# Ledger of designs, part 130: peptides against a protein of PDB entry 2AZE

Target 1, 148 residues: chain A of PDB entry 2AZE
Amino acid sequence: AQECQNLEVERQRRLERIKQKQSQLQELILQQIAFKNLVQRNRHAEQQASRPPPPNSVIHLPFIIVNTSKKTVIDCSISNDKFEYLFNFDNTFEIHDDIEVLKRMGMACGLESGSCSAEDLKMARSLVPKALEPYVTEMAQGTVGGVF
Target 2, 101 residues: chain B of PDB entry 2AZE
Amino acid sequence: GRLEGLTQDLRQLQESEQQLDHLMNICTTQLRLLSEDTDSQRLAYVTCQDLRSIADPAEQMVMVIKAPPETQLQAVDSSENFQISLKSKQGPIDVFLCPEE

## One batch from the design tools (peptide; made by RFdiffusion4, then SolubleMPNN)

Design b1_p21_1_s1 (from b1_p21_1, 7 letters changed)
Fold by OpenDDE base, seed 4:
Structure b1_p21_1_s1 (fold): chain B 148 residues (1-148), chain C 101 residues (1-101), chain A 21 residues (1-21)
Amino acid sequence: as target 1 above (148 residues)
Amino acid sequence: as target 2 above (101 residues)
Amino acid sequence: SSFSIHGSFSVEKVKFSTSKL
């Protein structure tokens, strides 16, 4: 009885660890897809334009985004060496990392929400190594979480 | 029996975890390769148009922050205080505003 | 350039000051 109880505890521990790794893997996959898709998009765009974008017209990764109402007043204090910033807002704000921005841009092909069209899924699969394709499929179907 | 069943479950879970570890290694390798590829990094950018699609400047102010690695970010968003603090240890922080048009 | 510290937003909305923090 005690042995079985010990194994049940271990079973639950392993299940939780697997669940955590699954979520981490999903995020890594989304990052990979988003990055590769972004690079591919920009490469194509530059080829079509026959030139790179104008200087200072783009923001390279990594970055973060802060957005707030256009009515929000922001007071920003900057150290003389620009190593420190302090922003004070008179209302609420949002912060988004670059990966979230890419997701909202559709660079993850809607995979993050399981809202992939057939074409989106095809694109997503094409941007990962073969070994990851089955997992991408599961993500698109919302079937991630089971035991392999 | 119960013991045999649990033993079998643990064996299956071990195999599943090993598969996950393998896939994660593949992913991290791919991401590392992307970070080390100069051409990929050159092309890893977003435009103002992209940012407008995320938060319309007609309604939202969009500010972009470029900070060196290991920069500390502290955010307070409460009814009484709305603040973002940035502290870099490896270089200057740059801030950009996305124009409305 | 499309990006700057001033952009198209009013300076009154985003106030920048230089001070040692």
Scores: peptide ipSAE 0.026, ipTM 0.874, DockQ to the pose 0.035
Fold by OpenDDE base, seed 3:
Structure b1_p21_1_s1 (fold): chain B 148 residues (1-148), chain C 101 residues (1-101), chain A 21 residues (1-21)
Amino acid sequence: as target 1 above (148 residues)
Amino acid sequence: as target 2 above (101 residues)
Amino acid sequence: SSFSIHGSFSVEKVKFSTSKL
């Protein structure tokens, strides 16, 4: 009885860990797709233009963004060495990391929301190693989550 | 019986987890390779146009923060307090404002 | 192009998504 109880506890622990790893894997896949897609896009764009983008026209990863209404008043205090910043807003704001930005740009091909066209899915599959393609397909179909 | 069933389940879960670990290792390896590729890093950028596409510049302002690793970010977003605090230990923090047009 | 900023400026609401410590 006690032996079975111990194994049941272990079973539950492993199930939860697997669930967490599934989520992590999906995020890693999305990151890989988004990043590779971004690089590919920019490479192609620079080739077409036969030049890199103008200075100050681009922001390299990593970064985060803060967006808020144009009407929001922001007071910013900066240390002399720029090691410390303090922003005070008079209204709500949003913070997004660079991966979130890439997703919103469509760099993850809509895979993050299961909104992939056939073309999007083809692109997504092309940006991952063969071993990951089945998982990408499952993500697009919304069939990820089971124990395999 | 029950014990045998549980034992079998645990073995199956172990195999499933090992497969997940393998796939995750593949992913992390790919990401590492990308981070180590100089050309990829050079091309890892977004434009102001990209940033405008994720937040309508007619209604929203977009501020970009580039900070060194291990920079502390604390944010409060409540009806009474709206604040972001940044503290870097490894260098200066750069803040950019994306043009509205 | 993007410009470095400092001082005070006006902006409206945005929601918190990420934090780093």
Scores: peptide ipSAE 0.026, ipTM 0.874, DockQ to the pose 0.048; fails the geometry check
Fold by OpenDDE base, seed 2:
Structure b1_p21_1_s1 (fold): chain B 148 residues (1-148), chain C 101 residues (1-101), chain A 21 residues (1-21)
Amino acid sequence: as target 1 above (148 residues)
Amino acid sequence: as target 2 above (101 residues)
Amino acid sequence: SSFSIHGSFSVEKVKFSTSKL
């Protein structure tokens, strides 16, 4: 019947919306874990050193990274007020945002790729509120996508 | 029947979406708390050693760009054109180079 | 856009640092 067809269309629409929200939530969880883990790491490191790092030795978030071969020639043009930059490369480059950098540093505990050890998973769970722990577990197992 | 089954599915999906919304609210709240905590912001940094672990300056030039929010980034990476354009509306853009080991 | 600073950079030509460029 037409009514059933309409409901099936709505069902598919809702399933797609849920899928999108699941993806968004996973990314938010990874960000939370990465940020908290980074802060925790740095706090511990500073306590061990009994001092903060030299001011010109660190880069605070947010940032992006551009990397290219050391052989690449880069022409850089900068506006007077430094509001505009133009980089021209003679070869390919890569761009990474700070979240991706943190993930590659292991700050997300390998959760982003399902490469969590038992200790990694324990750390990840400890960095989120209790309500998010089951979802972290599902992410580690690669079982996100079910109805809950 | 079929209608009852579909109706039940929609109700279950509604409940699932509500749970997702709740979890997302919790997560965004935690992120806001981090952004509002001055100590956390002070400690939210990476070192040159961290960046070297991602891309070795012995083989790769590593450039760090700090730009204000809502800065436009345009990138072209093709065989004929390799370009990055940055346009800020809120303030100056800073660029740093990661030193070699 | 108008630019007042133009430079060419490479690992061989530029010293890397955490200083602003």
Scores: peptide ipSAE 0.025, ipTM 0.872, DockQ to the pose 0.031
Fold by OpenDDE base, seed 5:
Structure b1_p21_1_s1 (fold): chain B 148 residues (1-148), chain C 101 residues (1-101), chain A 21 residues (1-21)
Amino acid sequence: as target 1 above (148 residues)
Amino acid sequence: as target 2 above (101 residues)
Amino acid sequence: SSFSIHGSFSVEKVKFSTSKL
C-alpha cells in the first residue's frame, strides 16, 4: 500500500541520516581524543622540562600543512598585507589539516583505523566522557554501524 | 502486520537517533570546552619533531599555514596545474617552514 | 627558532627550491 511505501521511504531516510550522524560522531570523538591527548602529552612534557618550549619552536592549532618533494619548485606570491598567498608548484603536493596530522602522530590512539592496543584503547577511553566510552569501544572493535 | 512493523521500526530509529544526538551533543560540548580553555589552547601545539614524523624533511618540504578563520583555500593538483591560493578576510596569513634539522 | 617564518618575507614573488642540490 501507499502508506507502507511511504513509511519504507522514511525508514530508509532515517537510516541514512543515522549513518551520517554516526560518521560525524566518530570524527568528533577522534578530534576530542586527539586534542586532549596532545594537550596531555605536551603538559607532561613541559612538566618534565620544567618550562614551556620556546615560542618559535611550536605551532599551535589550528593549522594546515602542505608537503611536497624537496625537489619541487615553489613560486610564492604574497600580498602586501599578507592576506593573500599564491603558491605555484611544479609538481604534486599534499595538504593535511591539523586533525589529520594529529591522527598520524598517533594522538587518536589508532582508533581512527581500529588499530588500538589495549593501552591505546585505555587511553582513548580515558579522554572522553563516560557516556562516550561504549562508542569508543565499538569504534575500536569496528562494530559501529548498528542501529541502537 | 507490515504497517505495524514499519511503524515500530521508525520508532526504534527515532530512539536511536535521539541517543546519537545526545552523544553528539556531549562530544561537541567537550570540544567547545577545549576551545575555550586557555591552558588547553596553550598546550595544543605540535613541534618540528612531530611534523618530521609525518613527512620527513629530508625528503619532503613541510610548510605550515596558519590562517584566520574563514580563509579561503583553493587548491588545484592536476597534471597541468599545481596551485594553492589563500585568501584571508580577517587578517594576515602566516606561513612557516619546518627546518630539516 | 625551530620554524622558519616563510610569511615574513618581503612582498614579492619568491621562488623556492628546497632541494639541497
Scores: peptide ipSAE 0.029, ipTM 0.875, DockQ to the pose 0.034

Design b1_p21_1_s2 (from b1_p21_1, 6 letters changed)
Fold by OpenDDE base, seed 3:
Structure b1_p21_1_s2 (fold): chain B 148 residues (1-148), chain C 101 residues (1-101), chain A 21 residues (1-21)
Amino acid sequence: as target 1 above (148 residues)
Amino acid sequence: as target 2 above (101 residues)
Amino acid sequence: SSFSIHGSFSVEKVKISTSVL
């Protein structure tokens, strides 16, 4: 009885770990797709343009974005060496990492939200190794979550 | 019996986890290769137009933060306090606005 | 919330002027 109880505890522990790894895998896939898609987009754009975009018009990864209402009053203090920043807002703000930005740009092909057209799915599949294609398909269908 | 059943379940879960680990290793490898590719890194950028599509600069103020690795970010967003703290250990932090703002 | 920023790339944009601590 005690042995069975111990195994049941271990079973639950492993199930939780698998669930966490499934989430991590999905995120890694989305990151891969988004990044490759971004690079591909920009490569094509630069090929079509007479020159690369102006330096002030682009932001290279990695970055973080903070946005707030233009009416928000922001008090910003920095250390002399610029190692420390403190921002105080009088209203709510949003923080987005670069991956989230890419997702919102559609670079993950809508796979993150299940809003993946046939063309989007085709693009997504083309941006991952063959071994990952079945998982991408499952993500698009919303069928991820089972145990192998 | 129950013991045999649980033992079998654990073996199956182990196999499932191994499959996940394999797929994750593939992903990690791909991301590493991308990070090591100079051309990919050169092309890994968003434009001001991209940022406008996420937060309309007519209504939103957008700041871009570029910081060294392992920079600590602490954010508080409550009814009583709205604050962002950045602390770097490896160099200066740069905070930018899009030129249009 | 708290998290760490990873990466080493920098960009030149319009820097925000702030008070110095």
Scores: peptide ipSAE 0.023, ipTM 0.874, DockQ to the pose 0.061
Fold by OpenDDE base, seed 1:
Structure b1_p21_1_s2 (fold): chain B 148 residues (1-148), chain C 101 residues (1-101), chain A 21 residues (1-21)
Amino acid sequence: as target 1 above (148 residues)
Amino acid sequence: as target 2 above (101 residues)
Amino acid sequence: SSFSIHGSFSVEKVKISTSVL
């Protein structure tokens, strides 16, 4: 029947939307974990050092990084007001946002790559509200995907 | 029947989506709270050592870009062209390098 | 790729061959 067909289309639409939201939620969780973990790490480090790092020795979020071979020649054109930059490379480069950097630093506890040890998982769980802990566990187990 | 089954499925999917939305709201709230916490923002930094850890420091150069919100970034990375364009509307862009070892 | 950037950094000024637009 046409009614059933319409509902089947709607069902598929909702399933896809849920899938997208699941992906978004996972990313948000990873961001939260990474951020809190970074802050915690730095707080602990500063406490141990009994001082904050020198101002010019750290880079505060947000930022992006560009990495390329040290052999890559980079030509940079800058506007007078520094509102515009143009970089020309003679070879390939990579761009990463700060969250990706944090992930690579292990700040997301390996949760993003399924490399979450028991201790990593414990840390990850400790950095999210209680309501999110089950989802973190599911992420670590790779069991996220169903509709709850 | 078929219609009843589909109707029930849609209701269940709606409930599931609402649960997801709730969890997402919790996450966004936490992130907002972090962004509003001055101490957290003060501690939200990486070091040159951190940046060197993401790539082979002997082989890779790492450039850091700090730009105002809504700065437009356009990147072309192809065999024919390797280019990054930055255009800010809210202020100057800063570019940094970590000191080499 | 095209996207918007946001952030705040303070590190050593990059030494690159530069020109004024």
Scores: peptide ipSAE 0.026, ipTM 0.876, DockQ to the pose 0.059; fails the geometry check
Fold by OpenDDE base, seed 2:
Structure b1_p21_1_s2 (fold): chain B 148 residues (1-148), chain C 101 residues (1-101), chain A 21 residues (1-21)
Amino acid sequence: as target 1 above (148 residues)
Amino acid sequence: as target 2 above (101 residues)
Amino acid sequence: SSFSIHGSFSVEKVKISTSVL
């Protein structure tokens, strides 16, 4: 019946919306874990050193990274007010945001790739509110959204 | 029947979405609290050593770009053109190099 | 591709290597 067809369309719409929200939530969780883990690491390091690192030796979030072969020639044009930059490369480059950098540093505990050790999973769970722990477990197992 | 089944499915999906929204609210709240915590922000940094672990400056040139919120980035990476364009509306952009070991 | 950078801006002190050519 037409009514059933309408409901099936609505069901599919809702499923897609939920899928999108799940993706967003996973990213938010990874960000939270990565940030908290980074802060915790640095706090511990500074406590052990009994001092913060030199100001010129660290880069605070947020940032992006651009990397290319050291042989790549880069021409940079900058506006007078530094509001506009134009980089021209003679070869390929890569761009990474700060979250991706943190993930590659292991700050997300391998949760982003489902490559969590038991200790990694324990750490990840400890860095989120209790209500999010089951979802972290599902992410580690690759079972997010399995009920759909 | 089929209608009843679909109706039940929609109710279940609604409940699932509500639960999902709740989790997202919790997560966004935590991220907001982190952004508002001065101590956390002070400690939210990476070192050159960290960056070297991602891309070794001995082999790769590593640039760090710090830009104000809502800065537009456009990138072209093709055999014919390799370009990055940055346009800020809220302030100057800073670009740094990670030194070699 | 294109995207926008979001987040609070902060000034860091590393080697500035920008050159206007």
Scores: peptide ipSAE 0.024, ipTM 0.874, DockQ to the pose 0.062
Fold by OpenDDE base, seed 5:
Structure b1_p21_1_s2 (fold): chain B 148 residues (1-148), chain C 101 residues (1-101), chain A 21 residues (1-21)
Amino acid sequence: as target 1 above (148 residues)
Amino acid sequence: as target 2 above (101 residues)
Amino acid sequence: SSFSIHGSFSVEKVKISTSVL
């Protein structure tokens, strides 16, 4: 009886761990797709333009975006060495990491929300190693982890 | 019996986890390769147009923060306090605004 | 947006490469 109880506890532990790993894997896949898609987009764009963009016209990863209403008043304190910043807003703000920005740009092909077209899914699959393609398909279908 | 059933379940879960671990290793490897590829990193950028697509600069102010690794970010977003604190130990922090403002 | 800057705060209306915080 005690042995069975121990195994049941372990079973639950493993199920939860698997769930966590599934989430992590999905994020890693999305990140990979987004990055590769971005790189390909920019490579193609630069080839078409026959030149790179002006140096101060682009933001290289990694970065963080902070956005707020144009009406928001922002007080900023900065250390002399620029090692410390303090922003005070009089209204709500949003923070987005670069990956989230890429997702919103469609770089993850809508896979993150399960709203990818056939073309999007084809693109997504093309941007991952073959071993990950089935998982990408499952993500698109929302069937990841269905056996658990 | 129940013991045998549980044992079998655990074996199946172990197999599933091993498969996940394998896939995760593939992913992390790919991401590492991307980070180590100079050309990829050169091309890993967004434009102001991209940022406009996620936040209309006519309505939203968009700040871009570039900070060294391990920079501490603390954010408070409550009805009484809206604050972002950045503390770097490895170098200066750069803050930029999109030109379309 | 209205900014009140204290210290050596500098905001540039340009894009540059940065790291994630």
Scores: peptide ipSAE 0.025, ipTM 0.876, DockQ to the pose 0.043; fails the geometry check

Design b1_p21_1_s3 (from b1_p21_1, 7 letters changed)
Fold by OpenDDE base, seed 3:
Structure b1_p21_1_s3 (fold): chain B 148 residues (1-148), chain C 101 residues (1-101), chain A 21 residues (1-21)
Amino acid sequence: as target 1 above (148 residues)
Amino acid sequence: as target 2 above (101 residues)
Amino acid sequence: SSFSIHGSFKTEKVKISTKKL
């Protein structure tokens, strides 16, 4: 009885760990797809233009963005060495990391929301190693979960 | 029996976790390779137009923050306090505004 | 949260009300 109880505890522990890893894997896949897709897009664009973009027109990863209403008043305090910033807003704001920005740009092919067209899914699959393709397919279908 | 069943479950879960670990390693390897590729990093950028596509500058101000590794970010967004605090340990923080066209 | 830097920004510097800490 005690042995069974111990194994049940371990079983639950492993199930939870697997669940967490599944979530992490999905995020890693999305990051990979988004990044590769971004690079591919920009490479193609520069080739078509036969030049890089203007110097003040691009933002290299990594970054975060903060957006708020254009009517929001922002008070910014900055340390002398610019190591510290304090922003005070008079209204709500949003913070997004670069990965989220890429997702919203469609760089993850809508895979993050299960909004993949056939073309989107084809692109997504093309941007991952073969071993990951089945998982990408499952993500697109919303069938990820359970035990392998 | 119950013990045998649990033992079998644990073995199956172990195999499943190993497969997950393998796939995760593949992903992290790919990301590392991209990080190490100078051409990829050169091309790893978004434009102001891209940012406008996610937050319309006609209605929203879009601020971009570039900070060194290990920079701490704390945010409070409540009915009584709206605040962002940034603290870097490795260098200065740069803040940019994405202009509206 | 925390993050790292591997690139550069080519945008307008923010010009808002600021003060030293």
Scores: peptide ipSAE 0.026, ipTM 0.874, DockQ to the pose 0.051
Fold by OpenDDE base, seed 5:
Structure b1_p21_1_s3 (fold): chain B 148 residues (1-148), chain C 101 residues (1-101), chain A 21 residues (1-21)
Amino acid sequence: as target 1 above (148 residues)
Amino acid sequence: as target 2 above (101 residues)
Amino acid sequence: SSFSIHGSFKTEKVKISTKKL
């Protein structure tokens, strides 16, 4: 019947929406873990050093990274007010946002790949509210995405 | 019947979505709290050593770009064009390099 | 450059940083 068909369409729409929200949630969890882990790392390091690092020795979030071969020739044009930049490269480059950098640093505990060790998983769980711990576990096990 | 089954499925999906919404709200709240916490923001930094772990400055040029919110970034990475353009409306853009590059 | 703010640019053929990390 037309009614059933309409409901089936709605069902599929909801399933897709849930899938999208799952992806968004996973990313949010990873961001939270990465940020908190970074903060904890730096806090501990500064406590051990008994002082913060020199201001010009660190880069605060947010930022983006551009990397290319050191052999790459770069032509850079900068407006006088530094509001506008134009970089021309003679070869390929990579762009990474700060979150990706943190992930590659291991700040997300390998959860992004579902490859975290037991210690990594323990750390990851400790960096999220209790309500999110089951989801962290599911991410680590690769079991996220089941039919709700 | 089929109608009942579909109706039940939709109800269950609604419950699942509500759970997701709740979890997402928790996450966004936590992230907002981090962004609003001065101490956390002070400690939210990476070092040159961190960046070297991502791309070795001995082999790669590592450029860090700090731009104001809403800065437009356009990147083209093709055989014919390798370009990055940045356009800020809210302030100057800063570019940093790791030492020994 | 056709891409500019007020048509004023400084062009450098080398890597430029406002600060070092």
Scores: peptide ipSAE 0.024, ipTM 0.869, DockQ to the pose 0.032
Fold by OpenDDE base, seed 4:
Structure b1_p21_1_s3 (fold): chain B 148 residues (1-148), chain C 101 residues (1-101), chain A 21 residues (1-21)
Amino acid sequence: as target 1 above (148 residues)
Amino acid sequence: as target 2 above (101 residues)
Amino acid sequence: SSFSIHGSFKTEKVKISTKKL
């Protein structure tokens, strides 16, 4: 009947919305883990060194990364106020945001690819509130996607 | 019947979504707290060594761009045109290179 | 906009043309 058809449409809409929220939550969790892990690492490193790093030896978040072959020629045009930049490359380049950089650094404990060791998973769990731990576990196993 | 089954499905989906919303709220709260913590922000940095670990400096140039919020980035990567355009509205843009050696 | 410090981040590897966009 028409009523059943309407409910089926609604069901599909809700399933799609849930899927979107699942993806968003996973990314947020990865960000949280990565940030906290980075801060923790740096705090420990500074304590061991008994000093912070030199000012120009580090880049604070947020940032983006552009990488290209060392052979790539880059022409950079800059406005006087530095509000505008134009980079022209003679070959292909890649752009990565800071979160991607942190992931590649291992700050997300391999959770982003579901490739966590037992220790990685333990670390990841320790960096989130208790309520998020089950979801972290599912992410590590690659089992996120079902409906609760 | 079919109607009863669908009704039950929708109820279960609603509960699932509410759970997700709750978890997302927790997560966003944590991220906000991190952004508001001065000490955390002071420690939220990467080094040249970190950048070298993600892109081999022997083969790749790594350029870091720091731009104010709401900066517009336009990238073109085609066979005949390779370009990045940045337009900030809230302040100057800074560009850094990770030194080799 | 260009700077160079030994062992520090710098911009010297980029050919910079200063012009208003």
Scores: peptide ipSAE 0.023, ipTM 0.870, DockQ to the pose 0.037
Fold by OpenDDE base, seed 2:
Structure b1_p21_1_s3 (fold): chain B 148 residues (1-148), chain C 101 residues (1-101), chain A 21 residues (1-21)
Amino acid sequence: as target 1 above (148 residues)
Amino acid sequence: as target 2 above (101 residues)
Amino acid sequence: SSFSIHGSFKTEKVKISTKKL
C-alpha cells in the first residue's frame, strides 16, 4: 500500500515534469520557426533589393522593446559607461522580448495561438526538422499534451 | 493489479519523457546552428517597419533596448511607480527609438 | 542623449529627459 502510494506520487511528479517540458518544447519550436522565417524573409528582401539595408536602419537580435503612450514622460538616467540605465515613467508601459515581437510580426506563422492557415502550417512544417513536424501539427490543432 | 498498473504507467511516462528530451535536443541543436551561422546572424534583424506593424509610433513610443547577456532587468508597473532598471555586467546597453514617420 | 540618433532609429518626437546617474 505504501509502495503504491509512493509510486502514485512519483507518477504525478513525472506527469508535471512532462507538462513543463512540453511547454518548453513548444516555445523552442516557436523560436526556431520565428528565427528561420525572419532570416528567410530578410534574405529574400535583400535579394529583391539587390542590397542589404542601411547599417543603421535595422536592429539585430537579441533585443527587447518598451512601449508606452507617446504622451508618457520618460526620465532616463544613464551611467557614464552605459552599463546602468534607470527609466522613470509617469504612466504605464509594456515590455516585450524579441521573440514576442517576432510572433506579433507573424514570424511564427500563427502557430503560437493555433491560428494557422493551411499555408501557414505548411510553412511552419518546412522550417523544422522532420522529427518535429508531428509536434508542429499538434500545436496547430491545439492537441498538444498527449502522452507519447 | 494496482502495483502493476502504476509500474506500467511509470515506464510509459519514462519513454514519453525520453521522446520529449530527444525533440528538445533537436530544437536546441537547430537554434545553436542558427546562432553559429554568420549569414543567419547577419539576417536576424527587424526594421522600423516591423515595429510599426505591432505598435503604431503615432500612438505609442517604442524603444528598442539591446543589452549584453546577463543584463539584469527589473520593472515596476504600478499606480505609484513606473520604472525600469537595467544593469549590465558585460558591456554597454544601447537604446534606440522607432520614430514616427 | 545616449540614444542612437542614426538611421531609422532616432530620438525625435519623444518626451524624454536624460541625465547621468
Scores: peptide ipSAE 0.026, ipTM 0.872, DockQ to the pose 0.037

